# Peptides against a protein of PDB entry 6RGO, part 147

Target 1, 392 residues: chain A of PDB entry 6RGO
Amino acid sequence: MALKLLGFNQDATCFSVISSNKGVTIYNCDPFGKCFELEKSTSNDEELDFLVEMLFSTSLIAVVDKTIGASKRKKLKIVNTKRKATICELTFPHEIMDVIMNRKIICVVLKSDQIFVYDISCMKLLRTIDVRGEKLKSTSKFRNSEAVGDIGVRVSLSTDNNSILCYSSYSKSDKENAPLNDIVVFDALKCIQINVLPAVHQSNIVCIACSPDGMLMATASEKGTIIRVFKTIDTENDEPILVNEFRRGSRPSRISEMKFNHDNTLLACVGESDTIHIFALPVTTTEADANEDDTLQQSSHSLSSSINGLQYISKGLANRFGKIIVSKIPTQSQQRHVAYIKIPENAKYRIGFPKDTTNTIHICGEDGNYLVYSIPRNEVGPCTLVKSNTFD

## One batch from the design tools (peptide; made by RFdiffusion4, then SolubleMPNN)

Design b2_p11_4_s4 (from b2_p11_4, 5 letters changed)
Fold by OpenDDE base, seed 1:
Structure b2_p11_4_s4 (fold): chain B 392 residues (1-392), chain A 11 residues (1-11)
Amino acid sequence: as target 1 above (392 residues)
Amino acid sequence: MKEIQEAMSEK
């Protein structure tokens, strides 16, 4: 059977899949098993396509049927899984590309580069963000939407109640082909723009992750070789703060998903490569615990060719982000513990971090594997498989 | 909506 992964919920207690024969299935992680099924609405051998966003361990899901006709692709359903009932339906002027939520906010991303922000408690529209309209204020020329292919506005939302929304925006370049390489940070509750990070990559941003608390964001471009981590709200001399730069690899590969763990100590990434990468974030010690001089001995064990890219902060990016941003990346760039998981070639995987175990990662594959790994704390190396289950 | 608040309860 062809499986398509939708992903984990915010706390990795459930994941969603599309089965060609059954429709949408939601699995519980522990105890492992099916907890909800959405039946296929059509007898046709059409390839099923859905968006499903689940609100934590609740009975609330948002569903978009992308399979059948342009009308359904514009319809958001809010469903109670326990009642098996639609609570409400919203229809949009354009195809829905993404849906994200937390306990306060639901955001709907359209193919028109519009973001609709709703109060989830009443489904009242709070804001329409027009990412193209913001560009048109800077650049007088309409781009025809036809040439953008798989490149659209990317979004991520904090899982907390602060509801920090990060989205990709078009650079202020007068070039007709200005990339989606700016990030806007938006307070989704107050409907206020907090920050703008200009030109965070040279090409379009294809993946964004917000931290659970909304204080950090990770970004990756179409190249997927470099991941950048920024502060969302904090600025230094009105300039963006780059906290981390990670190298996933030297070979270009699309990153499909990134996630922070619940305490902001780890960043995981997955995509078209045979490897899930897990990066350690430096703990921002508040000034109190500066005293433990733990001389981490340089164990020079030959990191496989994927990890050798960590040492070379490319001198060339230093000059474009100004001398100030690069001079303040601490020389601690060398001591980052990196963990990895090998996955089958061409298998699509999704990732999730459970809330209660900060050193554990959940993964699921279109190969029908649900896997739980332990992440090494004090050394660079492979993650250890703790639990495995299969699904159909 | 009352139905949304009910659906937002944990399972």
Scores: peptide ipSAE 0.550, ipTM 0.957, DockQ to the pose 0.806
Fold by OpenDDE base, seed 2:
Structure b2_p11_4_s4 (fold): chain B 392 residues (1-392), chain A 11 residues (1-11)
Amino acid sequence: as target 1 above (392 residues)
Amino acid sequence: MKEIQEAMSEK
């Protein structure tokens, strides 16, 4: 059957799929099995398309029927899966492109480059962010860029209650074709802009991941060769803090998804390539005041020895045009993956990090495989397959 | 809404 992956929930306890014959199915990861089904609303042989966001292991889902020809592409449905009942429906002026949520906030991204921020508890609109409107001092006609539906505002939301929203924004350049290469960091609860990271890539940002705690953000451009990790809130001399720069590969390849693990020690990426890459993040040892107590010199020769070479050369090369170009980490300081998973080249995969096991990754494929891998801690190499299941 | 709070309970 043709499967389309919708992805994992925030804690990778469930994943959602579209089956051409069944509609939407939600699987539980452990114990593995179907936990919810949403039947196809139409008998037509139309290719099913949906957005489905699940709130952790709860009974709350957000659903958008994006099926072509369906008048429903502008409608968000909030559903209780336990009751099999619609709680509410919201209709938007434009097609819904993305939906993200945590325990506090739902964000709805529209084709108009608007982000609608809601308090999930009452579905009250808190803010409408107009990502274009910050530029709209220029009367430039909305080119109906029938430009391939692939370039739009990208969003990521922290899974914690702080509700840090990271979104791609248009560079302030007077160029008609300014890239979506700025990042805005937004407190979605207070509805305040916290930070702006200008020109984090040279081309449009196509993938963003916020850490669970909202303290880190990973970004990738259309090239997908370099992943950058920034602090979201913290700045140094009013400049963005680049924590890591990772090299996925030398060849361009789109990254479709990135995720941090629960403790911000790992970043995974997946996309059009035959390889899921997993990168190690430096553990910021907060110097917890080591009060003096006892002797156990367990020589944890942790992988910390290789990270000492990141001299933070925050040389903001203010190029002659006042553009803050994020200082590129020298290519020699660009870290490679610490682990990888080989996947079929033609199969789309999604990734998730479970909360309880920081060195485990869940993956699922449009090939009908749900796989659990162990990530090596002390060596660079392949992940080890721990569990496998199939779905239809 | 009461129904949202109910749906936000873990299963």
Scores: peptide ipSAE 0.549, ipTM 0.957, DockQ to the pose 0.826
Fold by OpenDDE base, seed 3:
Structure b2_p11_4_s4 (fold): chain B 392 residues (1-392), chain A 11 residues (1-11)
Amino acid sequence: as target 1 above (392 residues)
Amino acid sequence: MKEIQEAMSEK
């Protein structure tokens, strides 16, 4: 049967798939099994297309039927899976491209490059973000929307209650073909823009991940060779907002999904390549708890690896070319993966990090495999398969 | 909505 992956929920306790014969199926990861099924609304041999976003281990799902006609593609259904009932339906002016949520916020991304931000508890509209409207303030020419292929506004939302929304925006270049290579950081609760990261890649951003706490974001361009990790908030310390640059590979390959683990120590990526890559993040020691005076004289062999090479380009020229936040990290400082998983060639996979086990990753494939891997802690190498299940 | 809050309960 043809399977299409929708992905994991935020805590990787469930994943969603489209089965060509059944419609949408939600699987529980542990114990493994079907927990919900949404039957096909039509007997037509049309290829099923859905957006399904599940809120953690709850009975709340957001559903968009993209299969049948322009009317349904504009409709968001909020469904209770226990009751098998639609709670409410919202209709948008344009096709829904993406839906993301946490316990506070639901964001709906439209083909118009608009982001609708709602309070999930009451479905009240908090903000409409017009990413094109911000471009039009900077660029005199309307891009005819018809020629924009698979390149649209990308979004990621923190899974915590802080509700940090990261989205791709158009660069302020007067060029008709300005890329979606800026990032905006937005407090979705307060409806305030926190930060703008200009030109984080040379080409359009195709994948964004926000950390669970909203303190970090990862970005990848159409090239998918480099992943950049940024702080979402400018710290009072003159610390670089770019914290890491990872090399996925030398060959261009689209990244379809990235995720942080729950403690911000790992970043995983998956896409068109035969390899899921897992990168280690530096532990940001919050200086707060270091007040306990325990005088243990353990000899500080200062591995002062002299990262001497960041010449501060002086403040003066920064005004005309927007803050080059992407200092050219020397190609020598690009970190590689610490772990990997080999996947079948041409199989689409999705990834999830469970909350309770920081060194475990869940993956599922359009090949009908649900796999749990252990991530090595102290060595660079392959992940170890811990559990496997099949689905159809 | 009361129904949303009910659906947001864990399984």
Scores: peptide ipSAE 0.556, ipTM 0.959, DockQ to the pose 0.864
Fold by OpenDDE base, seed 5:
Structure b2_p11_4_s4 (fold): chain B 392 residues (1-392), chain A 11 residues (1-11)
Amino acid sequence: as target 1 above (392 residues)
Amino acid sequence: MKEIQEAMSEK
C-alpha cells in the first residue's frame, strides 16, 4: 500500500501516517503499536492527503483533510482521539498549508501567506500575521502556485510554553519576485515581534527548525547545501547572532525537515538525499565556578607556530542597501556532520528526537520502517541501529 | 474550552 508520512510529535513518542485504504493512523513508539485510527470518510479511490498535528502523547490532535476534491482543505478539526470526537471545527478563507502547536498555541498557515495564531485553551484568535503585508496585497496576483513548486511561508514553533514562533518573510525589495529569505521571530503569547533576521539565505527558505526552548533556529534554502543556526532573541550590536554554519553537501538537495534534540546539542536534517545528517552544536558550558585550585604545572612546550597575521582589510563599502550583515562565516569554518544515517534512495523519511535519550534519534519511512538509532559521541561516523519495527 | 483541557490531560 502507498504510505505517506505525516511526522513525529514534539517528543518523538508518536508518529502519524496516511495509509491509502485506511486513512490516518497514529503509532506509539514505545511500546510500538497503533494507538489511533481515523477512518476514511469517503468510499472514493481518491489519493488521501491530510495534515495531522499531534500534541505530545495527549489525546488532542488537529486534522485537516487535504484530499483533492474535498471541500475540507479550508477546515481545521480539533479532535479528541480517546473519545473519537470532534471538539470544534474552524473554517479559513484559504487552503491550510501547515499547522503547528504546543501546549499554549496553535498556528495555522494559509496558502494566502497568512498565519493565524490561536490560544489553544479556548481557540480564541490572538493574531493574524499577513506575511505579504498591505503593500504587496495590491500587486500580488496569487502566484498560481501550480507552476512554481512548494514555495510558501515556512513556520516553526518552540515546544516549550514560551511559544517562540519563527517564520519566513519576504525581503523588503519592491520586486514582485522578492524571495522568502527573511526570518521573523515572534512571541506568539504576547503577539509581539522580537527579532528580524534579514536575508539569511540568497534564495527562498524552505525549512526552519526552532529549538525546544526557542533560543535557537536553524534555516535552509532551496539549495539545501548550507544550514545556518542563529540565536532567536539575542542580538550583538543590533545584528543577528550566527552560532553555526553547517555544510550538508556540495550538491543541491531539498531539506524537508530539521530537528534539534531536547538539550540543543544536536541538529538533524532529512530530505531528498540518501543521507540523514546529524551536526553537533557548541555546548555552552555555563562556567560553573569550579574554583578548584588544582595547580597542575603542566609544562610550557613553546610551539612557536608563526600565525601569519593576514590583516583582513575591512573595506567598509557602505552600499546604500541596508547592511545584510550575515557575518559570512569563512567557508573554511563550515562544519560537517558528526554522524549520519543512510536511507533508501527516493524514500521519504521523517525524524524525531526522544526527550529522555539525547543521543538517540527516531526515524520513520514511507517504506514502512520505524527505526531507532544511537548517535556516536566521540567519533565521526554512522549511527548504530538499536531497534526496528515495521508498519502498514 | 473544557473539552480541549480534557483532551490535553488524557494520555
Scores: peptide ipSAE 0.540, ipTM 0.949, DockQ to the pose 0.930

Design b2_p11_5_s1 (from b2_p11_5, 3 letters changed)
Fold by OpenDDE base, seed 3:
Structure b2_p11_5_s1 (fold): chain B 392 residues (1-392), chain A 11 residues (1-11)
Amino acid sequence: as target 1 above (392 residues)
Amino acid sequence: SILDYVEKVTV
């Protein structure tokens, strides 16, 4: 059967899939099993297309039916899965491209490069973000949407109650074809822009991840060779906003998803390559708990020397030309993965980090595999398969 | 609130 992966929920306790025969199915990860099924509305052999965003392990889902007709693609349904009832419906002026949520906020991304921010508790519109702005609307004729591939506004939302929204934005260059290579950091609750990170890549940003606490964000461009990790907030301590630069590979390959683990110690990425890459993030030791565990210091020394190289380049340039967010980090100082998972070529996979086990990753494939891997701590190498289940 | 109708999902 053709499966299409929708992804994991915020805490990787559930994942959602489109089955060509059944419609949308939501699986629980542990115990493994079906927790919800949304049957097809139509008996036609049409290719099913849906957006589904689940609120953690709850009965609340947001659903967009994209299968048939331009009108349905503009309609968001909020559904209680246990009651099988639509709670509310919203209709948008343009096609819905993405939906993300946490316990406070729903963000709806439109094909018009607009982000609608809602209070989830009452579905009140808090903000409409227009990523193109007024000036770019006049010169951008609708790029014939056929020829401009899968390049649109990308978003990521913190899973905590701080509700930090990171989104890609157009560079302020007077060029008619400005790339989506800026990042805006936005407090979705207060509706305030916190930060703007200009030109974080040379090409369009195609993947963004926000950390669960909203303190970090990761970005990848269309090339998918380099992943950059940034602080979302400027700290007073003159620390560089760019905290890490990772090399996924030497060859271009699209990254479809990135995720942080729950304690911000790991960043995983997946895409069109045969490999899920897992990168270690430096633990920001707050000075207070320096007393007990001497054993973690040896792996931290190799990471700290790389960070010091980043800090030296950033401090030297920042003092003279203002906040250069992206220093030309030498290719030699780019960290590689600490762990990896081999996946079938051409199989789309999704990733999730469970809350309770910081060294565990959940993955699911369009091949019908749900897999749980253990991540090695003290060595660079393959992840170990711990659990396997199949779904249809 | 919409959240007053939200229940924990169980398998």
Scores: peptide ipSAE 0.230, ipTM 0.902, DockQ to the pose 0.845
Fold by OpenDDE base, seed 5:
Structure b2_p11_5_s1 (fold): chain B 392 residues (1-392), chain A 11 residues (1-11)
Amino acid sequence: as target 1 above (392 residues)
Amino acid sequence: SILDYVEKVTV
């Protein structure tokens, strides 16, 4: 049977899949098992396509039927899985491309490069973000999206209640072909723009991950060779703070998903390559008040690999037009992965970090494998398989 | 509220 992965929920307690014969299935991770099925409403042998966004391990899901011919690609359904009932249905002017949520906010991304921000508690529209802006509306013939189906606005939302929304935006070039290489950081609750990170890559941004607390953001371009991590809110001299620059590889390869773990110590990435890469982030040692006393000289030769996280204060060069360009970290200081997982080249995988086990990663494949790996902390190497399950 | 319809799902 053809499986299509929809992904993990916010805390990696559940994942969703499309089965060609059954429709949407939701699995619980621990204990492993099927917890919900959305039955196929059509008897036709049409290839099923859905968006499903879960609200953690709750009975609340957002569903979009994207199946060709279903005429439902503009409809968002809010469903109670326990009652098998539609609670709310919203219709949009354009096709829905993505849906993200937390306990406060639902964001709906349209093919028109619009983001609709809703208060989840009442489904009230808080904001419509028009990423193309007013000037581009007149000249933007909808890029006939048939040939370049993958270039659109990317979004990520913090899983906390602060509801920090990061989205890709068009650079302020008057060119009809401006890249989606700016990032906007937005408070989705207050509907305030917090920060703008200009030209974070040379090409379109295709993947964004916000940290669970909304304090960090990872970005990758169409090249997928370099991942950049920024602070979302904090600025230094009104310039964006680049925390890390990671090298996934030397060869171009699309990154489909990135995730931070729950304590912001790890960043994982997956895509079209045979390898899931896991990177270590600099632990900000909060100076815990070193209370004076205990003199215990235990000479543990902890190989403190001096993570010389050279905080390159990227002095943004203001270009001739006053645009801050995020300085590139020198290629020699680009960090590599600290851990990896090998996956089949032809299988699409999704990733999730469980909340309670910061050194564990959940992965699932279109090959029907759900796998739990332990991440090594003290050495660079492969992750260890801890648990495996299969699904159909 | 839509949250009045939110229950924990378990296997």
Scores: peptide ipSAE 0.193, ipTM 0.871, DockQ to the pose 0.853
Fold by OpenDDE base, seed 2:
Structure b2_p11_5_s1 (fold): chain B 392 residues (1-392), chain A 11 residues (1-11)
Amino acid sequence: as target 1 above (392 residues)
Amino acid sequence: SILDYVEKVTV
């Protein structure tokens, strides 16, 4: 059967897929099995297209049927899966491109580059963010740039209750074709912009991941060769803090998804390449735990790879040519993956990090494989397959 | 609240 992956939920306890014959199926990861099925609304052999966002391991899902007609692509349904009932239906002025949620917030991304922010508890609209309108205040021409259908606003939401929303925005460059290479950090609960990271890449940002706690953000451009990790809220001298710069590869390859693990020690990325890459983040040892005298020589061989090169983002002169404002980490300081998973070149995969096992990654493929891997802690190498299941 | 109708999904 042709499968299309929708992805994992926030804690990787479930994943959703589109099956051409069945519609939307949600699988539980452990124990492995079907927990919900949404039948296709039409008898036609049309290619099924859906957005499905699940609220953790709960009966709440947001569904957009994109299969048929421009009208359906503008409808968001909030469904209780246990009751098989639509709780709420919202209609938008434009096609829905993405839906993300946590326990507090639903964000709906439209093809118009608008983000609608809702309080999930009552479906009250808190904010409409107009990413184009913010640009248009600087440039009068509505170019109907039919944005080549793949370049649009990207979003990521923290899975915690702080509800930190990171989204791509258009650079304030006087260029008519300003890239989506700025990041805005937004408190979705208070509806306040808390940070702006200008020109984090040279080209459009195509992938964003917010950490579960909202304190970190990973970004990748269309080139997908470099991943940058920033602090979301914290600034140093009103400048963005670049925590890490990772090299995925030398060849351009699109990154489709990135995720942090639950303790912000790992970042995984997947995309069009034959390899899922897993990067280690430096554990910020908060100095506070130094005082408890307990003599247990747990030889935490912290892989203190000497991250000597926190090069201060020196005030790089605002050089006239729209240079990346973010100081590049020297290529020698660009970290590679600490672990990897090989996947079939033609199979789309999704990734998820379970909450309870920080060194475990869940992956699922359009090939019908659900795989659980153990991530090596002390060695650079392949992940070890721990569990496998198949789905249809 | 919409959340008052949200239950844990079990397999």
Scores: peptide ipSAE 0.224, ipTM 0.900, DockQ to the pose 0.904
Fold by OpenDDE base, seed 4:
Structure b2_p11_5_s1 (fold): chain B 392 residues (1-392), chain A 11 residues (1-11)
Amino acid sequence: as target 1 above (392 residues)
Amino acid sequence: SILDYVEKVTV
């Protein structure tokens, strides 16, 4: 059977799959089993295409049937899976490209580069973000360049209640073909732009991950060789803070998904390569726990911390036309993965981090494998397979 | 509220 992965829910407790024979199936991860099925709307041997976003382990799903006709591709259904009932149906002016949600917000991304932000509790429209309209305001001469192929606005939403939305935007470059290489950080609840990270890559951003708490964001371009991690809200001298720069590989390979674990200590990435890469993030010690009053007289051994001066090599590429304010992304030492999982070649996989086990990763493949891996803490190496299940 | 339709899914 041809399987198409829709991915994990926000806490990796469930994953969604399109089965060519059944329609949409939702599996629970633990205990492993089928928890919901959405039957095909048509008896035809047409290739099924759906968007499904599940609200955690709940009966609430958002569904877009993309299988047949331009009309269905513009309809979002909110379904109660337990009641098998459509609660809400929304029709959009353009094809729906993506749907993301948390407990507060649902975002709908359109082929028009519009993001519709809703309060999930009442389905009230809070904001329409027009990424093209923002571009047109910044650049006087943008023709309606039809988005060439699969390049569109990418989004990621924090899984917490703060509802930090990160989305790709067009650079303010006077070039007719400005790439989608800016990031906007947006408070989806207050409908306020918090931050703008200009030109985070040289090419279009194709993958974004927001941390569960919304404090970090990972980005990858079409090249997928470098992953950058930024602070979302915090700035230093009004400049974006680059926390990490990771090298996935030397060969170009599209990253399809990235995820942070629940405590922001790990970032995983998956894509067209035979390898899921897991990177370690530095634990930002929040100063809060330093107030334990343990007065123990630890002797004042003056460890002369050799401040290895991070030479900020500002490579100002002064090319003659237009001051592209390339933000001085500090040349951080490119870190490699700390752990990896080998996956079958040409198998499309999705990833998720469970909340309760920060050193565990869930993966599922279009090969019908659901796998749970343990991530090594103290060594660089392969992840250990802990559990496996199959689905059809 | 749409949240009035939110129930835990079990296998």
Scores: peptide ipSAE 0.229, ipTM 0.901, DockQ to the pose 0.837

